# Designs tried in a protein design run: peptides against a protein of PDB entry 6D0Y. Part 119

Target 1, 225 residues: chain A of PDB entry 6D0Y
Amino acid sequence: ETEDHLESLICKVGEKSACSLESNLEGLAGVLEADLPNYKSKILRLLCTVARLLPEKLTIYTTLVGLLNARNYNFGGEFVEAMIRQLKESLKANNYNEAVYLVRFLSDLVNCHVIAAPSMVAMFENFVSVTQEEDVPQVRRDWYVYAFLSSLPWVGKELYEKKDAEMDRIFANTESYLKRRQKTHVPMLQVWTADKPHPQEEYLDCLWAQIQKLKKDRWQERHIL

## One batch from the design tools (peptide; made by RFdiffusion4, then SolubleMPNN)

Design b2_p20_7_s1 (from b2_p20_7, 9 letters changed)
Fold by OpenDDE base, seed 4:
Structure b2_p20_7_s1 (fold): chain B 225 residues (1-225), chain A 20 residues (1-20)
Amino acid sequence: as target 1 above (225 residues)
Amino acid sequence: SFEEWKEKVSKLPPVIPLLE
């Protein structure tokens, strides 16, 4: 495969095809695996790029990475490392929109059996620990809570299945922070549709309520937005 | 479902640690 062709294949995966998405992903994973000896760096860069720039294909690319990781563990590791680096860079640049998406992407990689659940829990512990930092803007604290909560639709089930006690602690800390923080009214933030409409409230409080409901529903999302 | 398929085709445990 040429580099240009690889780019095309990676960018177009998940688009309408005569074949199933599953088949296409398996096929692409095979192609990429075969080309890693020659185009590892390029493939890595491409995957990182599409992971960041094509949020509409989040689950497609996390799945692809999962498949590729199963074929080449080292590459999967390198990809995760690259994504973590990108997350750090985004945070340093105060690019919170990209950062939160990267957290969600990483979260879904847990479902794709790329990232270990305990590692993700540890990350979320670190995120929520920011709420305890002194002399930092609340926006920082809020973002990390937001990043945590907004990622749970992707990974909450897995994390609670494996690390329920730790997750409960994180939840307790989150709840405590939400009760203490200064609040402003913000439009509702919804990740999924619910049978009952949510009242207008502060976005983190709203998100918290939604996550609590999701947790109560055993992390089963009936309708994903 | 797609999710079920993902689970089925996964061949490795999630063992990659996050570098924080």
Scores: peptide ipSAE 0.044, ipTM 0.694, DockQ to the pose 0.032; fails the geometry check
Fold by OpenDDE base, seed 3:
Structure b2_p20_7_s1 (fold): chain B 225 residues (1-225), chain A 20 residues (1-20)
Amino acid sequence: as target 1 above (225 residues)
Amino acid sequence: SFEEWKEKVSKLPPVIPLLE
């Protein structure tokens, strides 16, 4: 494959085809694996780009990465490292919309056997620990809680299956923070586009309630929050 | 299902990413 063709293949996967999505993903994974010796850097960049810029294909690309990781473990590692770098850069640049999406993407990579559950738990522990930071604006604390909670629809089930005690501690800390935080005059650092079932509630309180319900329902949902 | 298929084909141990 040429570089241009690889770009096309990666960008267009999941689009209408005579073949099943599963077949297309397996095929693409095979093509990419075969081309890694010649185009590893390009493929890595392309995957990072589509992972970042095509949120509508989140599960497609997490699955693709999962398949690639199964074929080439080292490449999977390089991809995750690149995504973590992107997350750090997004946070540094105060690009919170991109950052939260990257967290969700990484979360779903747990389901694709790319990222270990303990690693994701550790990340969320770090996020929630921000609520304990002194001399920082509440908006910072709020965002990290939001990033955590808003990612749970993708990974909550897996994390509770593997690390229930740790997750309970994180939830307890989150709940404690939500109870004590100031609710008035708090700016949002994220775009809230979802229809709110409880419009009378503050966005984090509403999200918390939804996540609590999801947890109670054994992480079974009909649609993503 | 797609989910079942994903589980089947993702066979290697997961990566431990570098944390923030």
Scores: peptide ipSAE 0.054, ipTM 0.697, DockQ to the pose 0.034
Fold by OpenDDE base, seed 1:
Structure b2_p20_7_s1 (fold): chain B 225 residues (1-225), chain A 20 residues (1-20)
Amino acid sequence: as target 1 above (225 residues)
Amino acid sequence: SFEEWKEKVSKLPPVIPLLE
């Protein structure tokens, strides 16, 4: 495959096809593996780009990376390292929307057997530990809690299956923080019915309630968070 | 080896401070 053709293949995967998505992903993984000797750097850059800029295809690209990792674990490692570097750069650039998305992407890579569950637990432990930092803005503490909670729809089931005790500790620490933090009343963009009034709720408290419900439902999502 | 790689990947970086 030519370099330009690889870009086209990677960018268009998951679009309408006569074949199943699974078949297309397996085929693309094979093509990319075969071209790694000649185009590793280009393929790495392309995958990082689409992983970062096409959030609507998150599960498609995490699955693709999972397939590639199974074929070439060295490349999988390089990809994860590149994504971690990108996360660091996003945080340094104060691009917190990209940063939280990257955390979600990394979270789903656990499901695709690219990132080990214990390492993701460790990351979330680090995130929640920010709530214990002294002399820092609450917005910093809130963001890391938000990044943790908002990623659980993608990885909560897997982490609780493998690290339930550690996750319970993280949840306890999170709950403790949410109870003691200063709350900011922010209007929520939610769809409410006229016959059932819903009071305004603080965004982290609302997210916490949603995650608690998701946990209660054994991490089977029934609504969009 | 795969096990060595797995160990490498299992180590994620610490949280980076948010810049003000």
Scores: peptide ipSAE 0.029, ipTM 0.615, DockQ to the pose 0.023
Fold by OpenDDE base, seed 2:
Structure b2_p20_7_s1 (fold): chain B 225 residues (1-225), chain A 20 residues (1-20)
Amino acid sequence: as target 1 above (225 residues)
Amino acid sequence: SFEEWKEKVSKLPPVIPLLE
């Protein structure tokens, strides 16, 4: 394969095809594996790029990486390392929207057997531990809690199946923080004012409630907004 | 399902450790 062709294949995977998505992903993984001896650096860069810039295809590309990792374990490791570097860079640059997406991407890589569940638990423990940092703005504490909670739809089930005790500890710490943090009043949206309901919850409290419901519903995403 | 398929095809041990 040429570099241009590889770019096209990677960027267009998951689009409408006569074949199933599963077969297309398996096929592409095979093509990429075969081309690693000649185009390893290019393939690595391309995968990192689409992983970062195409959030609508998150599960497609995590699956692709999972398939590649199963074929070439070392390449999978290099990819994860590259993604971690990108996460660190996004955090340093205060690109928090990119950073949170990268955390979600890494979270879904646990489901694809690219990242170990204990490693992801450790990352989330580190995130929630930020709530205990001194002399830092609350917005920093809030963001790491948000990054943790907002990633659980992708990985919560897997982590509780393998590390339930550790996850319960993280949840307890999160709940404790949410109870003691300063909260911002959130006015109701105009659309919801008809029956004069209670004001909308603060965004982290709302997210927490959603995640608790998701946990109760066996981590089925269709049961939450 | 797609999720079940993903589980079946991802068979190698995952990468460790993951650092922030």
Scores: peptide ipSAE 0.040, ipTM 0.690, DockQ to the pose 0.032

Design b2_p20_7_s2 (from b2_p20_7, 11 letters changed)
Fold by OpenDDE base, seed 4:
Order: C-alpha cells, then structure tokens, then sequence
Structure b2_p20_7_s2 (fold): chain B 225 residues (1-225), chain A 20 residues (1-20)
C-alpha cells in the first residue's frame, strides 16, 4: 500500500460501506499488519493522528488498535507509548481538552485488550494523587479528577472487575477531595443526562454523582454522561 | 452484533503495560 492509500484507509474506516464494520476493521488491521514492515512509522503516526483528531471514531480506532495489537504486539506497544507521549505533551502544552480525550482513548484501549487494567488503575491512582499535592492550583487537582471520572464510562466496568479494591480506594480519595475542595457552583458548569436531569451542581460534583450512579448500575450505561 | 463482536475483541490475548 502507498502511504496515501493507507491514510485514506485509516481515515475512512467506519464509514458506510457494503461490508460490516467488523469486517472492515479486521480487514484494515490485516492490511496494516502486512504493511508494517515498510510503513510502520507512517502507520503509527497516522493512527496517533486519527486517534487524537477524530474523537467521534474513538471506539473504532481503539478497536482497530486492539486488533492490530493482537497481530503485532510490538506495534501495539509503540502505539501506546506514542499516545502516552502525546498525553504528556498535551499536558505540558496545557491542552487539557486533548489530554482528557487521550485519557479516555487510553481507557478504552483497556477494553480492547491493549492496555492492562492494572496499568490503567495505576494511572488513575497517579491522577487522583494529584489531589494531595500542595501548593498547586485547584484547577490542576480538579482536572485530574475530571480526567479520571470522565474516563470511567469507558473503562470503569473492566477496572472494577479486575481491581475493585484499588478502585474503591481511588473512589474514596476522590470523594474525600470533592468534599473538601472549593466549589464554584456555576450554573453553566452543570452536567445533564438525557433521561434523568440532575439538580444544579458544580461540574465535578455532578460528574461524581453520575459516576456513582453508573457504578451503582454496575457500569451499565443507561444514559449519556 | 457489534457489541457482541466487541466483547470478543476485548478478550484478545496480548495486553500491554502502560508506560508512564
């Protein structure tokens, strides 16, 4: 495959076709695997790019990476490493919207059997540990909590199935922080769900409530967060 | 169908550690 063709294939996966999405993903994974010897770097870059720039296709690309990882473990590792680097870069650049999305992407990679659940738990432990940092802006603490909580719809089920005790600890620490943090209670920051509107709450409090509900529902998503 | 397929994908063997 030519580089341009690979780009087209990667960018267009998940679009309407005569074949099922599953077939397309498996097919593309096969194509990419076959082309790794010649175009590994390009494929890696492309996947990282679409992973970052096409959030609407999050599950498509995480699945693709999962399939590719199964075919080429080393490449999967390189991809994860690249994504982690990108996350770090995003944080350094204060691109927090990209950063949080990358965390979600990585979270969903757990579901795709690319990232081990314990590793993701460790990441979230690190995130929540930021709440204990001194002499830092609350916005920093809040963001990491947000990044953690907002990623749980993608990975909470898996993490609690594998590491329930550790997750409970993280939740306890999160709850503790949320209770003691300063709250703005800005109406514009209220989060709504489709089926069950929440009362006016600060965005993290609202998110926390939603996540608690999701957890209570055994991580079966019944409404959009 | 897709969800079912995804469940199968989730059980693929290779799992990578997250490098922080």
Amino acid sequence: as target 1 above (225 residues)
Amino acid sequence: AFEEWMEKVKKLPPVLPLLE
Scores: peptide ipSAE 0.039, ipTM 0.704, DockQ to the pose 0.033
Fold by OpenDDE base, seed 2:
Structure b2_p20_7_s2 (fold): chain B 225 residues (1-225), chain A 20 residues (1-20)
Amino acid sequence: as target 1 above (225 residues)
Amino acid sequence: AFEEWMEKVKKLPPVLPLLE
């Protein structure tokens, strides 16, 4: 495959086709694996780019990486390392919207078994530990809690299945922080109704409530608030 | 269904403990 062709294949995966998405992903993974000896660097860069810039295709590309990782673990490792570097760069540049998306992407890679569950737990432990940092602005503490909580829809089920005790500890620490942090009320996002009361809540409190509900419902997203 | 297929993919062995 030519470099231009590889770019086209990677960028267009998931688009309307005569074949199933599963078939297309498996096929593309095979093509990419076969071309790694000749185009490894280009493929790595392309995958990192689409992973970063196409959030609407998150599950498509995490799945693709998962399939490719199963074929070539070394390449999968290099990809994860590149994504971690990108996350660190994003954080250093204060690109927090990109950073949180990258955390979600990495979270979903756990489902694809590219990243081990214990490693993701460790990352989240590190995130929540920021709440215990001294002489830092609350916005920093809040962001890492947000990054953790907002990623759980993608990985919470898997992590609790494998590391329930550790996750419970993280949840306890998160809850403790949320109780003691300073709060600012935000406008209601939904119209208030008598039939479905939803009082105004600070955004992290709201997210926490949603995640607790999600956890209670065995991580079925259709049942969240 | 894609979701069912994804469940199959989730059964693959974990590979990378890079975040530990």
Scores: peptide ipSAE 0.030, ipTM 0.661, DockQ to the pose 0.031; fails the geometry check
Fold by OpenDDE base, seed 1:
Structure b2_p20_7_s2 (fold): chain B 225 residues (1-225), chain A 20 residues (1-20)
Amino acid sequence: as target 1 above (225 residues)
Amino acid sequence: AFEEWMEKVKKLPPVLPLLE
């Protein structure tokens, strides 16, 4: 395949086809694997780009990366490293919307067997540990809690199945922080349910309540608007 | 507002562990 054709294939995956999405993804993974010797850097850049810029296809591309990782473990590692670098760059550039999305993307990669559950737990432990930092703005503490909580719809089930004790500790620390922090009044955002069981309240408190509800519902998402 | 809250987030070093 030519570089331009690879770009087209990667960007258009998930569109209407006579074949199933799963079949198309398997086929594309095979094509990409075969072309890695000649186009590894290009393929890596393309996958990182679509992972960042096409949030509507999050599960499509995490699945694709999962399939490719199964075929070429080293490339999967390089992809994760590239995504981590991008996350760091996003944070350095104050692009926190991209940053939180990248955390969600990485979270879903756990489900696709690209990132180990313990690694994601460690990341979230580090995120929540920011709440214990001294002489830093609360918005920093809040953001990392937000990044953690807002990613749980994608990975909470897997992490609790494999690391329930560690997750309980993280939850306890999060709850403790939420009780002692100064509250700011922002609207609730629902990203995983169409139901509105919670009244308008402080954003992180709302998110916490949503996550508690999700946990109670065995991490099964409701209808999304 | 959420957008306002996000705008208040200050640039600070990220906390990212090495993946195992």
Scores: peptide ipSAE 0.029, ipTM 0.650, DockQ to the pose 0.018
Fold by OpenDDE base, seed 5:
Parts: C-alpha cells; sequence; structure tokens
Structure b2_p20_7_s2 (fold): chain B 225 residues (1-225), chain A 20 residues (1-20)
C-alpha cells in the first residue's frame, strides 16, 4: 500500500461498509502488519494521530491496536510507548483535555490486551497520589482524580477482576480525598442523571457517585457518564 | 462550564504516569 492509501484506510475504518466492522478491522490489521517493514514510522504516527484526534472512534482504534499487537507484539509496545510520550507531552503543554482522553484511550487498551492491568493500576496509583501532595492547588488534585474516575468506565471491570485489592485501596484514597476537599460552587459544573433520581452535585462529586453506582452494577454501563 | 474548570487546571505542573 502507498503511504496515502494507508492514511485513507486508517482514517476511514469504522465507516459504513458492506462488511462487518470486525472484518474490516481484521483486514486492516493485516494490511498494516504487511506494510510495517516499509511504513512502520508512518503507520505508528498515523495511529497515534487518530488515537488523539478522533475520540469518537476510540473503541475502533483501540481494537485495531489490539489486533496489531496480537500480530506484532513489538509494534504494540512501540505504540504504547509513543502514546505515553504523547501523554507526557500533553501534560507538559497543559493540554489537559487531550491528556484525559489519552488516559481513556490507554485504559481501553487494557481491554484489548495491549496494556497489562498492573501497569494501569500503577498509573492510577500515581494519579491518585497527587491528592496527597502538599502545597499544590486543589484543582491539580481534582484533575487527576477526574482523569482516574472518568477512565473507569473503560477499564474498571478488568482492573477489579485482576487487582481488586489494589483498586479498593485507590478507591478508599479517592473517597477520603473527596470528603476532605473543598467543594466548588459553580452551577454550570453541576451534573444531573435523569435515569435515576440524583441530587445536583459538583461535577467531580457527581462523577464519583456515578462510578460508585457503576461499580455496584458490576461495571455494566446503563447510562452515559 | 467544564472548559472553564479545565482552564484552571491547564497551567499546573504535570505528573508523569508510569507503566510497567
Amino acid sequence: as target 1 above (225 residues)
Amino acid sequence: AFEEWMEKVKKLPPVLPLLE
């Protein structure tokens, strides 16, 4: 495949087709694997780009990476490393919207057997440990808790199946922090869940409540967080 | 709304995540 053709294939995967999505993803994975000897760097860059810029196709591209990882483990590793670099760069550049999405993307890669559960637990431990930092703005602590909690819909089930004790510890630390933090009074940040009676709360508190419900429901998603 | 909240976060120092 030509470089331009590869770009087209990667960018358009998941669009309406005569074939099933699964078939298309498997086919694309095969094409990309075959072209790695000639276009490895380009393919890597393209995958990182779409993973970053097309959040509406998160599960499509995580699945694709999972398939590629199964075919070429080394490439999967290089992709993860590249994504981690992107996350670090995003944080350094203060692109926190991009950063949180990258965390979600990495989280879903656990489900795709690209990232090991212990590695993701370690990342979340690092995030929640920020709540213990002294002489830092609360907004910093809040963001990392948000990044953690908002990623659990994509990985909570797997992490509790593999590392329940560690996850419980993280949850306990999170709960402790949420109880002691100062609540912000910004009406525009209040969230309401229509599917179940719920008081209007600050976004982070509301998110915590939703995650607790999700956990109680054995990580079966019933509504959009 | 949420963007405003995020703006308060944007200029804070990052923490580097670790993967095994």
Scores: peptide ipSAE 0.030, ipTM 0.614, DockQ to the pose 0.019

Design b2_p20_7_s3 (from b2_p20_7, 11 letters changed)
Fold by OpenDDE base, seed 3:
Structure b2_p20_7_s3 (fold): chain B 225 residues (1-225), chain A 20 residues (1-20)
Amino acid sequence: as target 1 above (225 residues)
Amino acid sequence: SFEKWMEEVKKLPPVIPELL
């Protein structure tokens, strides 16, 4: 494959086709694997780019990376490293919209067997530990809790299957924080939705309740805010 | 709004996760 052709293949995966998405992903993974000896760096860059810039294709690209990782473990590792670097850069640049999306992407990579459960647990432990920081704005603490909770729909089941005790500790810490934080000082997180008949709630409290329900439902996929 | 909240978050120092 040429470099330009690889770009086209990677960018257009999941678009309308006569074949199933699964078949297309397997086919593309095979093509990419075969071209790694010649185009590894380009393929890596392309995958990182589409993973970051095409959020509508999150599960497509996590699945693709999962398939490719199964074929070439070293490349999968390099991809994860690149994504972690990107997350760090996003945080450093205060690009928190990108950062939270990258956390979700990485979370789904756990589900695709690209990232080990303990690594994701460690990430979430680090995020929730921000709630213990002293002399910082509550908004900082809130965001990292948000990043954690908002990612659980993609990885909660896997993490509780493998790291239930650790996850319970993280949940306990999260719950403790949510109970003691000031809600009146965060009016911007008030949510009123027309779709569900519920009173106006603070977003994190609402999200927490939804995640608790999801957990209770054994992580069966449900619509959440 | 959530967007305004996010703008305030963007003013805060980052947390750099240690992974891998």
Scores: peptide ipSAE 0.025, ipTM 0.641, DockQ to the pose 0.019
Fold by OpenDDE base, seed 2:
Structure b2_p20_7_s3 (fold): chain B 225 residues (1-225), chain A 20 residues (1-20)
Amino acid sequence: as target 1 above (225 residues)
Amino acid sequence: SFEKWMEEVKKLPPVIPELL
């Protein structure tokens, strides 16, 4: 494969095809594996780029990376490291929209057996631990809670299956924080629910309620109210 | 609302907790 061809294959995966998506992903994983000796760096960069820039294909690329990781574990590790670096860079650059998306992407990599559940739990523990930081703006605490909660639709089921006790602890800490945090100085976080009968609510409280419902509904997104 | 909150978030110092 040429570099240009690899780019085309990677960018177009999941688009209209006569074959199933799974078949296409397996095929592409095989192609990429075979080309790693010659194009590892290019493939790594391409995968990182599409993972970051094509959010509509999140599950496609996490699955692809999962398949590739099964074939080449070392490459999977290098990919995760690159994505973690990108997450750090996004945070340093105050690109928090990208950052939260990258957390979601990493979360879904747990489902694809690229990232171990304990590692993701540890990441979320670190996020929620920000709520305990002293002399920091509440908005910082709020964002890391947001990043955690907003990622749970992608990984909550898996984490509770494998690390229920640890997840319960994180949830308890989150709930405690949400109860004690100030709301008077963050009116911008107040949003009206889609349901007209409901009063204006604080965004994180709304998100928390949605996640609690999702958890109750066995992490099936269709049941989010 | 959320967009306004995000603008405030963007003002945060680049202090990052430990990641993977």
Scores: peptide ipSAE 0.324, ipTM 0.853, DockQ to the pose 0.019
Fold by OpenDDE base, seed 4:
Parts: C-alpha cells; structure tokens; sequence
Structure b2_p20_7_s3 (fold): chain B 225 residues (1-225), chain A 20 residues (1-20)
C-alpha cells in the first residue's frame, strides 16, 4: 500500500462501517503488520501522530496498537518508546495539556496489553514522587498529581487488580500531599457543579474525591470524570 | 477555570522526572 493510503486507513479507522469496529481494527492491524517491512517508520509516525492529534479516538488507537503489539511486539515497543519520548518533549515544551493526554493514552495502553501494569505503576510512582520535591512550585507538584489521578479512570482497575499494594501506597502518598498542600480555593481553580455528590471544590480536591469514589465503586465508572 | 490553572502550570520550568 502507498503511504497516502496508509494514512487514510489510519486516520479514518473508527468511522462508520458495515463491519464492527473490532473487525475493522483487526483488519487494519493486519494491513499495517503486512506493511511494516516497507513502511514501519511511516506507520509508526502516523500512529504517534493520530494518537496525539485525535484524542477523541484514544481507545480506537490504543486498541489498534494493542492489536499490532500482539502481532509485532517490537513495533509495539517502539511505539511506546516514541510516545514516551513525546511525553518528555511535551513536558519540556511545557505543553501540559498534551502531556496529560499522553499519560492517559499510555494508561489505556495498559488495558490493551501494550504496557505492563508494573511499568505504569512505576511511572505513577515517579509522578507522585514529585510531591516530595523541594524548592519547586506547588503547581508542579499539583500537576503531576493531576496527571496521575486524571489517568486512573483509564487504568485504575487494572493497576489495582495487579498492583494493589503499590497503588495503595501511591494513594496514601497522594492523600498525604493533598492534605498538607496549600489550598487556595480560588474560583479559577474550583470546579463548579450542581451534580451531587461533588460539591464546589478546588480542582484537585474534587478530582481526588471523584477518584476515591471511583475506587470505592471498584473502578466501575458511574459518572464521566 | 481549569484552563487558567493550566496556564499557570505552563509557567513551570521544564523539569522532567524519570519516566520508565
């Protein structure tokens, strides 16, 4: 297949079809696998690009990568490495919106059996460890906690199933930090919602409460976070 | 707003923790 055709296939996956999404993804994974010998770099770049630029298709592309990883473990690894590099670049560029999305994407890759649960736990440990850094702005600490917590809807279940003790430690550290950090409770940092049970709270406190509820509900999402 | 908070975050120096 031509590069343009591959781009079209990758970009359009998940669009309306007579076939199921799963079937289409399997088909596409097969096509991409077959073309890896000739277009590996292009396919890798395309997947990285759509993963970053099409957040609405997060689960589609994580699933696709999961399928590809099952077919070609090395490619899956290279993709993860590329995404991690991109995460680092995003952080370096202070593109924290992209960064947090990439963390979510990587988190969902755990569900797709692309990233091992222990690796994601380690990443989150590293994030939460930022709360212990000295001589840094609280906003830095807050962001990494945010990145962690905001990713848990995608991976919390899997991580607690496999690494409950480690996750509990991370949670304890997070809770401790949230209790001891300075809370500004300024309007710009508050989430205003009429939906019970979430009162008007500082954003991280609200998110924490939501995640605690999600955890209590055994990671069965009742409400969109 | 969350966006305003994020703008504040963007003011941080690019210090990156170890990632995997």
Amino acid sequence: as target 1 above (225 residues)
Amino acid sequence: SFEKWMEEVKKLPPVIPELL
Scores: peptide ipSAE 0.030, ipTM 0.691, DockQ to the pose 0.019
Fold by OpenDDE base, seed 5:
Structure b2_p20_7_s3 (fold): chain B 225 residues (1-225), chain A 20 residues (1-20)
Amino acid sequence: as target 1 above (225 residues)
Amino acid sequence: SFEKWMEEVKKLPPVIPELL
């Protein structure tokens, strides 16, 4: 495949086709694997780009990377490293919307067997540990809790299946923080979900309640978060 | 709003915890 053709294939995967999505992804993974000797850097760059710029295709590209990782483990590792670098750069640049999306993307890569569950648990432990930092703005603590909780719909089931004790510890720490945090901006951060009647809540408290419900429902999604 | 909260987040210094 030519470089331009690879770009087209990667960008258009998951669009309407006569074949199943699974078949198309498997086919594309094969094409990309075959072209890695000649276009590894380009393919890596393209995958990182679409992973960042096409959030509507998150599960498509995580699945694709999972399939490609199964074919070429080294490339999968390089991709994860690139995404971690991008996450760090996003945080340094204060691109927190991009950062949280990248955390979600990485979270779903656990389901695709690209990232090991213990590694993701360690990342979340690091995030929640920010709540214990002294002399930092609460908004910093809030954001890392948000990044953790908002990613659980994509990985909570897998992490609890493999690392339940560690996850319970993280949850306990999160709950403790949420109980003690100040709520001075509650009126500005009130949200409501249309899926069920409930009072307006501060966004982080609302998210926590939704995640608790999701956990109770054994991570079976019933509501839009 | 969530957007206002995010604007406050963006004002944070770029200090990050260790990642993967």
Scores: peptide ipSAE 0.252, ipTM 0.829, DockQ to the pose 0.018

